# Peptides against a protein of PDB entry 3LCN, part 55

Target 1, 96 residues: chain A of PDB entry 3LCN
Amino acid sequence: QYTENLKVIVAEKLAGIPNFNEDIKYVAEYIVLLIVNGGTVESVVDELASLFDSVSRDTLANVVQTAFFALEALQQGESAENIVSKIRMMNAQSLG

## One batch from the design tools (peptide; made by RFdiffusion4, then SolubleMPNN)

Design b2_p26_3_s1 (from b2_p26_3, 12 letters changed)
Fold by OpenDDE base, seed 5:
Formats: sequence, C-alpha cells, structure tokens
Structure b2_p26_3_s1 (fold): chain B 96 residues (1-96), chain A 26 residues (1-26)
Amino acid sequence: as target 1 above (96 residues)
Amino acid sequence: SMELEKKWEELEEKWAELLKQPHPPT
C-alpha cells in the first residue's frame, strides 16, 4: 500500500548522490521490491553493494535506512509529500 | 513526535557528511 510512495521517496534520496551512473527509478524500484519481499537493511545493502560499485556501502546504507524509516513514518501518518520535501532539503544542504 | 524528528535529524546529519564535497578555495 505504501510501495508507490516509497519508490518516489527512495528516488528522491538517490537523486542526491553525485556521479550516480545508474537509472534512479530502476534502483528505487529494486530497493522497494527487496524490502517488500522481506529484505533487511543488511541484506538489501549487501545486494546493492554487489551490483553497484559507483556508490559507497555507507551511502547505500543511508539510502536503505531512509527507506525503512520512511515506511515507518508513513505508517505513523506522515505524508509522502512532507517526506519527499525533507529529503529534497537534505540533498540541497549537501551542496556548497 | 520527538522520536520521529530525532531520527530524521540523525539521517540528515549522516547524509550531509557522506555527500560532503571539498569547497573551492576563495
């Protein structure tokens, strides 16, 4: 029920990674797929790290942790729009 | 909630450090 919202949220998070050479929507969909099929933070990070060497493990971990936390926030009543806005601001903050 | 806000802040701080880029000299 939150899969479509999570895809948008994760895509926004991935969009903040500099020099990311993968299709953002594809990777976001893949992350959500792994999560809804019972993946853990560790197992999802391991899978992503094995496939994408252009991003550090720590960066991937933050993305995946954000996805899990976003799901929790959605379940607690926070809107997808608000979450996306927060992530967008996080990405902008990293620019200097 | 306070817990929710704290978790967002933690993720934000870590993200900022991970994506930190060198600043060009003035």
Scores: peptide ipSAE 0.575, ipTM 0.875, DockQ to the pose 0.258
Fold by OpenDDE base, seed 3:
Structure b2_p26_3_s1 (fold): chain B 96 residues (1-96), chain A 26 residues (1-26)
Amino acid sequence: as target 1 above (96 residues)
Amino acid sequence: SMELEKKWEELEEKWAELLKQPHPPT
């Protein structure tokens, strides 16, 4: 029930990765697909690392962990807009 | 919700370190 929100959230997170040469929308959708189909942080990271070698494993791990936590936050009542804003600020912070 | 906020801070700190880029000296 939170898949669409999660796709937006994950896409925002991916948008912060410098020199990321993959289709952000596609990767975000794929991450959410893996999560809703029973993936774990480890299994999703393993899958992504095997497919997208332009991103470090640690970076992928943070993205995936953020996705899982965002899902939990959504379930606890935090708005998607608030989560997106937090991630956007995280991305901006990393630039300076 | 203090627990939730703490988790966000942890993710933020890790993300900042992962994506840290050179910047002019303070």
Scores: peptide ipSAE 0.578, ipTM 0.877, DockQ to the pose 0.251
Fold by OpenDDE base, seed 1:
Structure b2_p26_3_s1 (fold): chain B 96 residues (1-96), chain A 26 residues (1-26)
Amino acid sequence: as target 1 above (96 residues)
Amino acid sequence: SMELEKKWEELEEKWAELLKQPHPPT
């Protein structure tokens, strides 16, 4: 139900990672797929960590935690637009 | 809600720390 919005949200989060060398849309789709098929924060992080060595486990964990929280927020009535905006601001703040 | 904003703030703070880039002395 919220899969398409969640893909956009996760992609926005991934776009903030410096020197990320994977296709962002593909990874976002994969994360959402794992979540909607019963994945947990830990299991999804484990999967991603096994596939991508260019990103720290802690960074991956933040991405995944954000995805789960975003899903909860969507279910509670927060708009996808607001969530994307918040994440975009997070990415901008990290620029040195 | 207050709870939602609290969680967003926590994620934001951690994200900023994780993505912090070296900054030249000024």
Scores: peptide ipSAE 0.579, ipTM 0.877, DockQ to the pose 0.265
Fold by OpenDDE base, seed 4:
Structure b2_p26_3_s1 (fold): chain B 96 residues (1-96), chain A 26 residues (1-26)
Amino acid sequence: as target 1 above (96 residues)
Amino acid sequence: SMELEKKWEELEEKWAELLKQPHPPT
């Protein structure tokens, strides 16, 4: 379904986190895994927060919320490319 | 849709705040 697209999208989101010391692809895959296996925003955030202390809970929450919303957007017909572009721009604007 | 756009904007706004880095006043 949208698993692979979500992995790319979430990875793009994670790539915007400064000083993130975890493997981006691994974390992205893990987030998507949790989501597709019935995780909620809250449960996924709790899981991530317990495993990755280099990122604030609020930041993790935004990542997870973005993932869920991206899934919704994909399901509603928005292209993965468009979503990735939006996230990339979000990351860019935070720089400087 | 307007709904999707609004949600993206909200996430973007929050993301910008979360990733905001401190800088010297001058």
Scores: peptide ipSAE 0.580, ipTM 0.877, DockQ to the pose 0.278

Design b2_p26_3_s2 (from b2_p26_3, 14 letters changed)
Fold by OpenDDE base, seed 1:
Structure b2_p26_3_s2 (fold): chain B 96 residues (1-96), chain A 26 residues (1-26)
Amino acid sequence: as target 1 above (96 residues)
Amino acid sequence: SSELEKKWEELEKKWAELLKEPHPPT
């Protein structure tokens, strides 16, 4: 239902991580897969931390929490466009 | 909603902090 929108949203979030050397689309798809198959914030973070040591656990946690919150926002009627826009703007703001 | 917006603000604030790069003080 919201899986495709979530993949786009998570990919946008991951794109903001400096020096991230993994395939963003693959990681985004994997995160969404874990979520829709019953993963929790903690279990998904644990999985990602075991796979990607180039990113801090806190950064991974923020990505995962954003994914869960985005799903909630979508269910409450917020558009995917708005969510992506917010994330994109924050990513751009962090650059300097 | 205002509650939704508060949560976004909190997440993005933390994100900005996490991605902030150190720079020499002036």
Scores: peptide ipSAE 0.568, ipTM 0.871, DockQ to the pose 0.225
Fold by OpenDDE base, seed 3:
Structure b2_p26_3_s2 (fold): chain B 96 residues (1-96), chain A 26 residues (1-26)
Amino acid sequence: as target 1 above (96 residues)
Amino acid sequence: SSELEKKWEELEKKWAELLKEPHPPT
Protein backbone atom coordinates (compact mmCIF):
# COMPACT_ATOMS: atom_id res chain seq x y z
CA GLN B 1 0.00 0.00 0.00
CA TYR B 2 2.80 2.40 0.88
CA THR B 3 5.59 0.78 -1.16
CA GLU B 4 6.05 3.61 -3.65
CA ASN B 5 6.12 6.26 -0.94
CA LEU B 6 8.53 4.16 1.08
CA LYS B 7 10.89 3.81 -1.90
CA VAL B 8 11.08 7.60 -2.16
CA ILE B 9 11.61 7.95 1.58
CA VAL B 10 14.39 5.34 1.71
CA ALA B 11 16.07 6.85 -1.33
CA GLU B 12 16.12 10.23 0.40
CA LYS B 13 17.71 8.63 3.45
CA LEU B 14 20.37 6.86 1.37
CA ALA B 15 21.17 10.11 -0.43
CA GLY B 16 22.53 11.46 2.84
CA ILE B 17 25.30 8.86 3.05
CA PRO B 18 28.65 10.31 1.95
CA ASN B 19 30.73 8.35 -0.57
CA PHE B 20 27.92 5.86 -1.18
CA ASN B 21 28.93 3.96 -4.32
CA GLU B 22 25.74 2.00 -4.91
CA ASP B 23 22.73 2.88 -7.04
CA ILE B 24 20.44 4.63 -4.57
CA LYS B 25 17.23 3.81 -6.43
CA TYR B 26 18.16 0.15 -6.68
CA VAL B 27 19.08 -0.16 -3.01
CA ALA B 28 15.94 1.69 -1.91
CA GLU B 29 13.76 -0.61 -3.99
CA TYR B 30 15.54 -3.65 -2.59
CA ILE B 31 15.11 -2.51 1.02
CA VAL B 32 11.39 -1.96 0.49
CA LEU B 33 11.10 -5.33 -1.24
CA LEU B 34 12.69 -7.07 1.73
CA ILE B 35 10.44 -5.23 4.19
CA VAL B 36 7.17 -5.97 2.40
CA ASN B 37 8.19 -9.62 2.09
CA GLY B 38 8.46 -10.04 5.84
CA GLY B 39 11.96 -8.87 6.64
CA THR B 40 12.93 -7.59 10.07
CA VAL B 41 15.36 -4.82 10.91
CA GLU B 42 18.01 -7.42 11.73
CA SER B 43 17.46 -9.62 8.67
CA VAL B 44 17.38 -6.68 6.26
CA VAL B 45 20.54 -5.20 7.76
CA ASP B 46 22.26 -8.59 7.50
CA GLU B 47 21.28 -8.86 3.85
CA LEU B 48 22.45 -5.36 3.00
CA ALA B 49 25.71 -5.75 4.90
CA SER B 50 26.47 -8.92 2.94
CA LEU B 51 25.87 -7.16 -0.38
CA PHE B 52 27.25 -3.68 0.24
CA ASP B 53 30.50 -3.30 2.16
CA SER B 54 30.99 0.40 1.40
CA VAL B 55 28.65 1.43 4.22
CA SER B 56 28.99 0.69 7.93
CA ARG B 57 26.58 -1.71 9.57
CA ASP B 58 25.41 1.00 11.98
CA THR B 59 24.60 3.33 9.10
CA LEU B 60 22.68 0.59 7.33
CA ALA B 61 20.82 -0.12 10.56
CA ASN B 62 19.72 3.50 10.85
CA VAL B 63 18.51 3.48 7.25
CA VAL B 64 16.50 0.31 7.80
CA GLN B 65 15.12 1.50 11.14
CA THR B 66 14.06 4.71 9.45
CA ALA B 67 12.30 2.71 6.75
CA PHE B 68 10.33 0.65 9.26
CA PHE B 69 9.39 3.71 11.28
CA ALA B 70 8.43 5.63 8.16
CA LEU B 71 6.07 2.81 7.25
CA GLU B 72 4.52 3.03 10.71
CA ALA B 73 4.20 6.79 10.40
CA LEU B 74 2.52 6.47 7.01
CA GLN B 75 0.05 4.00 8.48
CA GLN B 76 -0.69 6.47 11.27
CA GLY B 77 -1.52 9.20 8.78
CA GLU B 78 1.70 11.16 8.36
CA SER B 79 2.18 12.30 4.77
CA ALA B 80 5.05 11.03 2.63
CA GLU B 81 5.97 14.62 1.82
CA ASN B 82 6.35 15.46 5.50
CA ILE B 83 8.51 12.39 6.12
CA VAL B 84 10.74 13.16 3.13
CA SER B 85 11.14 16.72 4.41
CA LYS B 86 12.19 15.48 7.84
CA ILE B 87 14.77 13.13 6.33
CA ARG B 88 16.08 15.89 4.07
CA MET B 89 16.54 18.08 7.13
CA MET B 90 18.36 15.23 8.89
CA ASN B 91 20.75 14.96 5.96
CA ALA B 92 21.33 18.71 5.92
CA GLN B 93 21.92 18.80 9.67
CA SER B 94 24.52 16.03 9.53
CA LEU B 95 26.47 17.92 6.88
CA GLY B 96 26.26 21.26 8.69
CA SER A 1 1.71 12.48 18.15
CA SER A 2 4.30 13.09 20.82
CA GLU A 3 5.47 9.50 20.56
CA LEU A 4 6.05 9.79 16.81
CA GLU A 5 7.92 13.03 17.32
CA LYS A 6 10.19 11.47 19.93
CA LYS A 7 11.06 8.59 17.62
CA TRP A 8 11.89 10.96 14.75
CA GLU A 9 14.12 12.97 17.06
CA GLU A 10 15.92 9.84 18.19
CA LEU A 11 16.58 8.75 14.60
CA GLU A 12 17.74 12.25 13.75
CA LYS A 13 20.15 12.33 16.67
CA LYS A 14 21.64 8.95 15.78
CA TRP A 15 21.91 9.88 12.10
CA ALA A 16 23.78 13.07 12.94
CA GLU A 17 26.17 11.13 15.16
CA LEU A 18 26.81 8.56 12.44
CA LEU A 19 27.52 11.05 9.67
CA LYS A 20 29.44 13.75 11.50
CA GLU A 21 33.21 13.68 11.60
CA PRO A 22 34.76 13.18 15.01
CA HIS A 23 36.21 16.23 16.74
CA PRO A 24 38.96 16.12 19.34
CA PRO A 25 37.84 16.88 22.89
CA THR A 26 38.88 20.16 24.49
Scores: peptide ipSAE 0.568, ipTM 0.871, DockQ to the pose 0.239
Fold by OpenDDE base, seed 4:
Structure b2_p26_3_s2 (fold): chain B 96 residues (1-96), chain A 26 residues (1-26)
Amino acid sequence: as target 1 above (96 residues)
Amino acid sequence: SSELEKKWEELEKKWAELLKEPHPPT
């Protein structure tokens, strides 16, 4: 139900990572795939860390945690647009 | 909710720290 929204949200989060050399859309889709297939924060981070060495484990952990939290927020009624906006602002803040 | 907002703020803070480029102590 929230799969497509999560893909957009996670993609926005990944877009904030400097020098990220992976396909953002692909990684976002993969993260969501892992989550909807029963992944946990730890298992998803482990998977991503094994595949993508260009990003620190801590950064990946934050991305994944954000994804899980975003899902919770969506389930609680927060709009995808609002979540994306928040993440975009987070990214903008880090660029300053 | 307040709880939701606090969680967002926490993630934001951590994200900012993670993406912050290091610079000399001085």
Scores: peptide ipSAE 0.568, ipTM 0.872, DockQ to the pose 0.260
Fold by OpenDDE base, seed 5:
Structure b2_p26_3_s2 (fold): chain B 96 residues (1-96), chain A 26 residues (1-26)
Amino acid sequence: as target 1 above (96 residues)
Amino acid sequence: SSELEKKWEELEKKWAELLKEPHPPT
């Protein structure tokens, strides 16, 4: 269903984190796995924070919140392509 | 929808703040 789209979306979000030293695809898959297995924003953030200390909790929280919201947007009919584009623009904005 | 756009804007704003590098004081 939306699982594969969400993986791409989360990966795009993670790609914007400077000095992120983890495998982006792996982390994106892990986040989506936690979400589809009933994770909440808080529980997923807690899990990620315990595993990846190179990223602040607030940054991880934004990633996870984005994932949940992206899922909502997909369910409301927004295309994955459009969501990815928005996130890419967000990442580019931080470099300006 | 307007609600969706507002949420995107909120996430964008927070993301920009989180990724902003400190600048020396002027």
Scores: peptide ipSAE 0.569, ipTM 0.871, DockQ to the pose 0.254

Design b2_p26_3_s3 (from b2_p26_3, 14 letters changed)
Fold by OpenDDE base, seed 2:
Structure b2_p26_3_s3 (fold): chain B 96 residues (1-96), chain A 26 residues (1-26)
Amino acid sequence: as target 1 above (96 residues)
Amino acid sequence: SSSLEKKWEELEKKWAELLKEPHPPS
C-alpha cells in the first residue's frame, strides 16, 4: 500500500496552510486513515470541517482532493518524492 | 500523462487562489 507515502504527501500539503494551528502530522495521519478506510472526498471533508474550524472548507477540500489524486498518481507509477516536490512548489508559489 | 499533469495544474491553480493573502490596492 501507499499509506506511508500518502502521509508524507498530505503533511507537505498541510504545511502550506498559513496560520494552521493543528498538528500537521496528526491531521495527515487522520486524513490517510479516513481514505484507506473507504472515505470519499465529501465524507472526509465533512469530518475535517467538523473538527477544524481554523481552516476554510474550500482549503480542506483542496487538501483532501490532493490526497486522493496523489494516491491515484502513486498507483500510476509517480514517485512519492516527485509528488512531494510538486506540492512543495505549490506551497512556495502560492505566497505571491 | 497529459491528464495527470492537467489535474496537478488545476489543483495548483486552486491552491494558489485559496492561499492568496489580501493585498492593499496599489
Scores: peptide ipSAE 0.564, ipTM 0.871, DockQ to the pose 0.285
Fold by OpenDDE base, seed 1:
Structure b2_p26_3_s3 (fold): chain B 96 residues (1-96), chain A 26 residues (1-26)
Amino acid sequence: as target 1 above (96 residues)
Amino acid sequence: SSSLEKKWEELEKKWAELLKEPHPPS
């Protein structure tokens, strides 16, 4: 029930990565798919690192950890809009 | 909650460092 919100959240996070040349929507869907099918932070990072060598493992780890935490936040009652806003501000801050 | 906010703050801090552009030394 949180998959669609999580896809939007992860896509917002990925949009902050400079020189990322992959389809953001596709990658976000893939990350969410791995999570809902029982993936762990470690296993999802390993999968992404094997596919996208242009992004550091630490950056991928932050994206994945954000996804897991966002899911927890949604389950605890935080709105998707609030989470997206926080991530958007994170992205803007990194460019300043 | 405070614990939730602290986790967001930690992620934000790390993200800022990861995406920080290098600057020429003074």
Scores: peptide ipSAE 0.562, ipTM 0.870, DockQ to the pose 0.256
Fold by OpenDDE base, seed 5:
Structure b2_p26_3_s3 (fold): chain B 96 residues (1-96), chain A 26 residues (1-26)
Amino acid sequence: as target 1 above (96 residues)
Amino acid sequence: SSSLEKKWEELEKKWAELLKEPHPPS
């Protein structure tokens, strides 16, 4: 199962958001929960936006879309470690 | 796949813009 890998991946993505005031692990788990229970990008973003006002809707949308793409990559055989590394580099790029 | 790679690139580009901070004027 990919749920645990996806939680780590989403957490890494959230860790890149500056001034994020929420518990990263909790939010990552919640996003994955919504996805595995049939959530769409739109419905998950709507849920997150209603709960957390410290992050823009566009940023939330990027996080959620990343989760869906990561799941697809995992299903195609890409390792969780490689995906996490990509996301970490994305986070670092914005600081360069 | 190439299509998946392109999607990653688009996400990366958008993420960079979203997290970009305004620079002070010269």
Scores: peptide ipSAE 0.565, ipTM 0.870, DockQ to the pose 0.285
Fold by OpenDDE base, seed 3:
Structure b2_p26_3_s3 (fold): chain B 96 residues (1-96), chain A 26 residues (1-26)
Amino acid sequence: as target 1 above (96 residues)
Amino acid sequence: SSSLEKKWEELEKKWAELLKEPHPPS
């Protein structure tokens, strides 16, 4: 029910990965698809790791964990805009 | 909530650790 918001959130998270060679929008959509179709953190990470070897498993895990938590936050009433802003700040912080 | 904020902080900390470049300790 928060599918579209989650896609934006996950895309923002992926945008912070240096040297990420995959289509961010596509990967974000795929992650959300897996989540809404019953995936777990572990199963989604396993799937992504098998498809995209340019990113470490730990990095993928953080992305997926963030996605699941973002979904929880949305359900608890936090706005998508606020979540995106937090993630954007995380990405900016990692550069410094 | 405090629990929500703590979880965000944990994810943020881990993300920073994963993406930071090696640098001399301050």
Scores: peptide ipSAE 0.563, ipTM 0.870, DockQ to the pose 0.238

Design b2_p26_3_s4 (from b2_p26_3, 15 letters changed)
Fold by OpenDDE base, seed 4:
Structure b2_p26_3_s4 (fold): chain B 96 residues (1-96), chain A 26 residues (1-26)
Amino acid sequence: as target 1 above (96 residues)
Amino acid sequence: SSSLEKQWEELERKWAELLKLPHPPS
């Protein structure tokens, strides 16, 4: 029910990764797919790390954990737009 | 893993601040 919004949110998080060489939309969709199919933070990170070795495990963990937080926020009634804005702030802080 | 646990703690703090939610006890 929050799948599409979560994809947008995760994509925004991925967009903040410097030198990211993978397709953002694809990775975002894949993360969401894994989550909705019962993945945990650790299991999703493990799978992503095996597929995308160009991204550090720590970076992947941050993205995946963010996805779970975002999902919780959505479930609690926060708008996707607001979450995206907050992620942009976080991205800026990480790059600054 | 220990690394994931540490990352989780830091990210949880950041999100708690941004969302103005109480940070759960570790």
Scores: peptide ipSAE 0.154, ipTM 0.691, DockQ to the pose 0.051
Fold by OpenDDE base, seed 2:
Structure b2_p26_3_s4 (fold): chain B 96 residues (1-96), chain A 26 residues (1-26)
Amino acid sequence: as target 1 above (96 residues)
Amino acid sequence: SSSLEKQWEELERKWAELLKLPHPPS
């Protein structure tokens, strides 16, 4: 029920990563797929790190952790549009 | 890992502030 909104949210987070060389939409879809199938933060990070070695593990961890917080926010009634706006603010603070 | 734990705590703090939610004590 939150899958499509979460994809948009994760894509917004990925868009904040400097020099990101992977397809944003594809990576966002894969992250959401792993989460809805019972993945934990660490297991999802491990999977992504093995597939996308051009992105640091720390950067991937930040993205995945954001996804879980966003999912919780959606479940608590926060709108996807509002979450996206907040992620844009976080992106402006730099990811490293 | 310790790195993931520290990153989680920092991100949790930022999200709590952005969402105007109370930050967990631990």
Scores: peptide ipSAE 0.160, ipTM 0.692, DockQ to the pose 0.050
Fold by OpenDDE base, seed 1:
Structure b2_p26_3_s4 (fold): chain B 96 residues (1-96), chain A 26 residues (1-26)
Amino acid sequence: as target 1 above (96 residues)
Amino acid sequence: SSSLEKQWEELERKWAELLKLPHPPS
């Protein structure tokens, strides 16, 4: 029941990456798909790195870990709207 | 790597602050 909310959250995180040359919605959907099918941070990063070599592994790891943090927050009862707002703040604080 | 560790700690710190949770000691 968190799948759709997590897609929105991950998309918000991806939107903060400078010079990101991939379809944000597509990548967000794929990340969530891997997570709900039992992926770990390491395995999901490995998969993404094999598909998107234009994005650094460290950047991918940041996105994936954010997704897991967000999922935990959702499971603890935090609203998707609040999580999106927090990620937007994080994006604004990040440097290119 | 040290770079990855630093990035991890920074991300964890940011989330801890936003969630008003204590940051675990390194």
Scores: peptide ipSAE 0.147, ipTM 0.664, DockQ to the pose 0.064
Fold by OpenDDE base, seed 5:
Structure b2_p26_3_s4 (fold): chain B 96 residues (1-96), chain A 26 residues (1-26)
Amino acid sequence: as target 1 above (96 residues)
Amino acid sequence: SSSLEKQWEELERKWAELLKLPHPPS
């Protein structure tokens, strides 16, 4: 029930990665697909690292863990709109 | 790894701090 919102949220997180050369929409959709099909942080990172070697494992781990945190926030009743705003702030803080 | 564990803790801290902040009334 949170799949579409989670795609938007993960896309916002990916948008904060400097020099990211992959299609954000495609990567976000794939991350959510793996999560909703029972993936863990470790298994999802392993899969992504095998496909996108231009992105470090540490960066991928941060993206994937953010997705799990966001999913928990959605389940606790926070809106996707608010979560996206907070991730945008987080992106700015990581760069500053 | 120690590096990933530290990154996890920092990310968790950042999320906790962000969740404390009020959100715009839309």
Scores: peptide ipSAE 0.156, ipTM 0.698, DockQ to the pose 0.063

Design b2_p26_4_s1 (from b2_p26_4, 12 letters changed)
Fold by OpenDDE base, seed 5:
Structure b2_p26_4_s1 (fold): chain B 96 residues (1-96), chain A 26 residues (1-26)
Amino acid sequence: as target 1 above (96 residues)
Amino acid sequence: SLEEKIEELKKKIKEAVEKKKLLEEL
C-alpha cells in the first residue's frame, strides 16, 4: 500500500549518490519490489551489490536501510513529502 | 507476477550496466 510513495523516497535517496548514472526510477522500483516481496536488508543489498560493483556496499546498505526506515515511517503516519524533504537535506549535506 | 516483474527489472538494469561498462572500455 506504500509502494508508490516508497519508490519516490528511494529514488530521492539514489539521486544523492555521486556518479550514479543508472535509471533511478528502475532501480528504485527494483528495490521496492524486492522489499515488498519479503526481502531483507541483507538480501536486497546482496542483489544490488551484484549489479553495481562501482558503488560501495556501505552506500548500498545505506540506501536499503533508508528504504526500510521510510516504510516504517509511512506506516506510522509520516507523510512521504516529509520523508523526501529529510532525505533531500541529507543529500545536500553529504555533498557539502 | 511480482517475481516475474522483479526478474525483468533486474535484467534491464543489468543490461544497462553492462552496456555502459562496455562503452567506457572503448
Scores: peptide ipSAE 0.702, ipTM 0.927, DockQ to the pose 0.902
Fold by OpenDDE base, seed 1:
Structure b2_p26_4_s1 (fold): chain B 96 residues (1-96), chain A 26 residues (1-26)
Amino acid sequence: as target 1 above (96 residues)
Amino acid sequence: SLEEKIEELKKKIKEAVEKKKLLEEL
């Protein structure tokens, strides 16, 4: 029931990856559905690593872990808007 | 189904990556 909000959150996180020129909407949906289908941090990272060899495993792990933390935050009542704002700020800091 | 949708997305993403790589090599 948090899938749509989580897709938006993951998309924001992906948008912060330098030189990542993929369809962010499709990748975000892929990540969320893997999680919903019972994926773990390790298994989802493995899937992404098989697709994106130009992105470091650490970067992929950071995206996936953020998704899991965001899901927990949503379940505990934090708004999607607040979570997106935090990620956006972190993205901006990484570019500075 | 959920599993079918996951595989569909994976296929689309993979094809996009491969096509872009091919174009960059030309």
Scores: peptide ipSAE 0.702, ipTM 0.926, DockQ to the pose 0.903
Fold by OpenDDE base, seed 2:
Structure b2_p26_4_s1 (fold): chain B 96 residues (1-96), chain A 26 residues (1-26)
Amino acid sequence: as target 1 above (96 residues)
Amino acid sequence: SLEEKIEELKKKIKEAVEKKKLLEEL
């Protein structure tokens, strides 16, 4: 039920990565589907690390952990809009 | 299927990354 919202959320998180020049929608969908298919933080990070060697493992872990936290937040009733706003603010803070 | 879609996405992403690397080497 939360896959589409989670894709949007993950996309927002990915958009905050400096010099990340990939199709954010595809990567976000990939991450979400890995999670839906039973992936763990570690396993999803491993997958992403194999694809994006130019991105630090810590950065990837941050993205994946955010996805898991966002999923939990959605399940607890928080709106996708609110979650996206938080991430956007965090992205702006990191760039400021 | 979900598994097939995952592999499809992985392939597309991987190809994009590889293409970029190739272009950057030029």
Scores: peptide ipSAE 0.701, ipTM 0.926, DockQ to the pose 0.902
Fold by OpenDDE base, seed 3:
Order: structure tokens, then C-alpha cells, then sequence
Structure b2_p26_4_s1 (fold): chain B 96 residues (1-96), chain A 26 residues (1-26)
């Protein structure tokens, strides 16, 4: 039920990865669907690691963990806009 | 189905990655 919001959130997180030139929308959707299909942090990271060898496993884990935390936040009533804003700020900080 | 969509996405992503990698190696 939080799928669409989570896609937006994950996309924002992916956008913060330096030199990540994949289709962010597709990757975000892939991650979210893996999660809603019962994936765990470990299993989703494994899937992503098999696809993106140019991205460190730690970076992928950070993305996936963020997705799970975001899902929990959404379930607890936090707005998608607020979550996206936080991630956007974090992305900016990582570059600054 | 959900499973079908997941596999479809995976294929698309994988293909894009492989194409990109191939081009970068040229």
C-alpha cells in the first residue's frame, strides 16, 4: 500500500549515488517490488550486487536499508515528502 | 503477475548494465 511512495523515496536515494547512470525509476521499482514480494535486506542486496558490480556492496546495503526504514516510517505515519526531504538533504551533505 | 514483473525489470536492468559495460570496455 506504500509502494508508490516508496518508489519515489528509493529513487531519491539512488540519485545520490555518484556515477550511478542506470535508469533510476526502473531500479527503484525493482527494489520496491523485491521488498513487497518478501525480500530481506540481505536478499535484496544480493540481487542488486549481482547486477551492479560498479557499486559497492556497502552502498547498495545503505540504499536497501534506507528503503526498509522508509517503509517503516511510512507505516508509522511519516509523510513521503518528509522522508524524501531528509534523503535529499543527506545526498547534498555527502557531496558537500 | 508480480513475479513476472520483477523478472521483466531485472532483465531490462541487466541488459542496460551489460550494454553499458560493453561500450565502456571498447
Amino acid sequence: as target 1 above (96 residues)
Amino acid sequence: SLEEKIEELKKKIKEAVEKKKLLEEL
Scores: peptide ipSAE 0.701, ipTM 0.927, DockQ to the pose 0.888

Design b2_p26_4_s2 (from b2_p26_4, 15 letters changed)
Fold by OpenDDE base, seed 1:
Structure b2_p26_4_s2 (fold): chain B 96 residues (1-96), chain A 26 residues (1-26)
Amino acid sequence: as target 1 above (96 residues)
Amino acid sequence: SLEEKIKELKEKIKKEKEKQEEEKLK
């Protein structure tokens, strides 16, 4: 029931990766569907690493772990807006 | 199905990557 919100959150996280020129909407949806279909952090990272060899494994792991944490936060009652705001702030600080 | 959708998205991502590579070669 949190799938659509999670897509938005993951998209925001992906937007913070420098020189990442893939379709963020497609990649975010792909990640979320892998998770809801029973993927683990490790299995999803492995899948993404096979597709995006120009992105470090650590960066991919950070994205995937953020997605899992965000899902837990949503389930605990935190708003998607708050989660997105936190990620956006982190993105700005990372590049700025 | 969900599995089919995942496969479809993966293929779309691959196709987009191929397009980007082709554009760089122009």
Scores: peptide ipSAE 0.506, ipTM 0.856, DockQ to the pose 0.795
Fold by OpenDDE base, seed 2:
Structure b2_p26_4_s2 (fold): chain B 96 residues (1-96), chain A 26 residues (1-26)
Amino acid sequence: as target 1 above (96 residues)
Amino acid sequence: SLEEKIKELKEKIKKEKEKQEEEKLK
């Protein structure tokens, strides 16, 4: 599927979270596999919230929702490069 | 299986968190 591209996309989104000291590669892979295994936005957020209590639930929800939207975009034919670029721009805006 | 892989990743994430916390306490 689009698993590998989605991992890159989710990693980019996680990189935008301030003071997030976790291994981004592992977390991104974890999120993607939860999704492809039939996870919903709510169930994946619940899993992440149990692991990362220092991150707000809203922030986690934003990451997960972005992953689902990205997956849909990939299925619609948008390139991973384009999606990553959009997320990077949004990350910059959030920090600015 | 996919489920086993998910469990493995979760465990790795938890172990890394614990390691970081231990380093902070030194």
Scores: peptide ipSAE 0.496, ipTM 0.854, DockQ to the pose 0.785
Fold by OpenDDE base, seed 4:
Structure b2_p26_4_s2 (fold): chain B 96 residues (1-96), chain A 26 residues (1-26)
Amino acid sequence: as target 1 above (96 residues)
Amino acid sequence: SLEEKIKELKEKIKKEKEKQEEEKLK
């Protein structure tokens, strides 16, 4: 349903993490599939923390929470384009 | 299955990390 759009959204969020050298597409897909398979914010963060110890837990939590909020927004009728745009703006602001 | 796909992705991510680590050791 919203999995493909959510993958794009999560990928945009991951792209904002400085010095993140992992495959964005694979990680985004991994996060989304964990969520649709019944994952919670806490369980998905725990999983990611075990894989990416170079990224702070707060950063991982921010990514995962964004994914859950994005999913809710999609279900409420917001376009993926609008959500991606918001995330892109947030990414730019975080560098300032 | 979905679970199998999740495991596959996790393995791919791990392998990529291992490759990067090996390159750092050179």
Scores: peptide ipSAE 0.499, ipTM 0.854, DockQ to the pose 0.796
Fold by OpenDDE base, seed 3:
Structure b2_p26_4_s2 (fold): chain B 96 residues (1-96), chain A 26 residues (1-26)
Amino acid sequence: as target 1 above (96 residues)
Amino acid sequence: SLEEKIKELKEKIKKEKEKQEEEKLK
């Protein structure tokens, strides 16, 4: 039920990965669908790691964990806009 | 089904990667 907002959130997180040349929209959708289909952090990271050699497992794990935390936040009533803002700030700080 | 959609997306991602690799070789 929060899938569309979660896709936006995950896309923002992916956008913070330097030198990530994949289609952000497709990858975000893929991650979200894996999660809503019962994926775990470990299983989703394994799937992503098999697809993206240029991204470290730690970075992938960070993305996936962020998605799970965001889903929990959405369920607790936090707005998607606020979550995106937090991630955007984190992205900026990471590159700064 | 959701499972089939996931497989479809994975395939699309793979195809896009292949396309990008081909473009790099041109």
Scores: peptide ipSAE 0.504, ipTM 0.856, DockQ to the pose 0.783

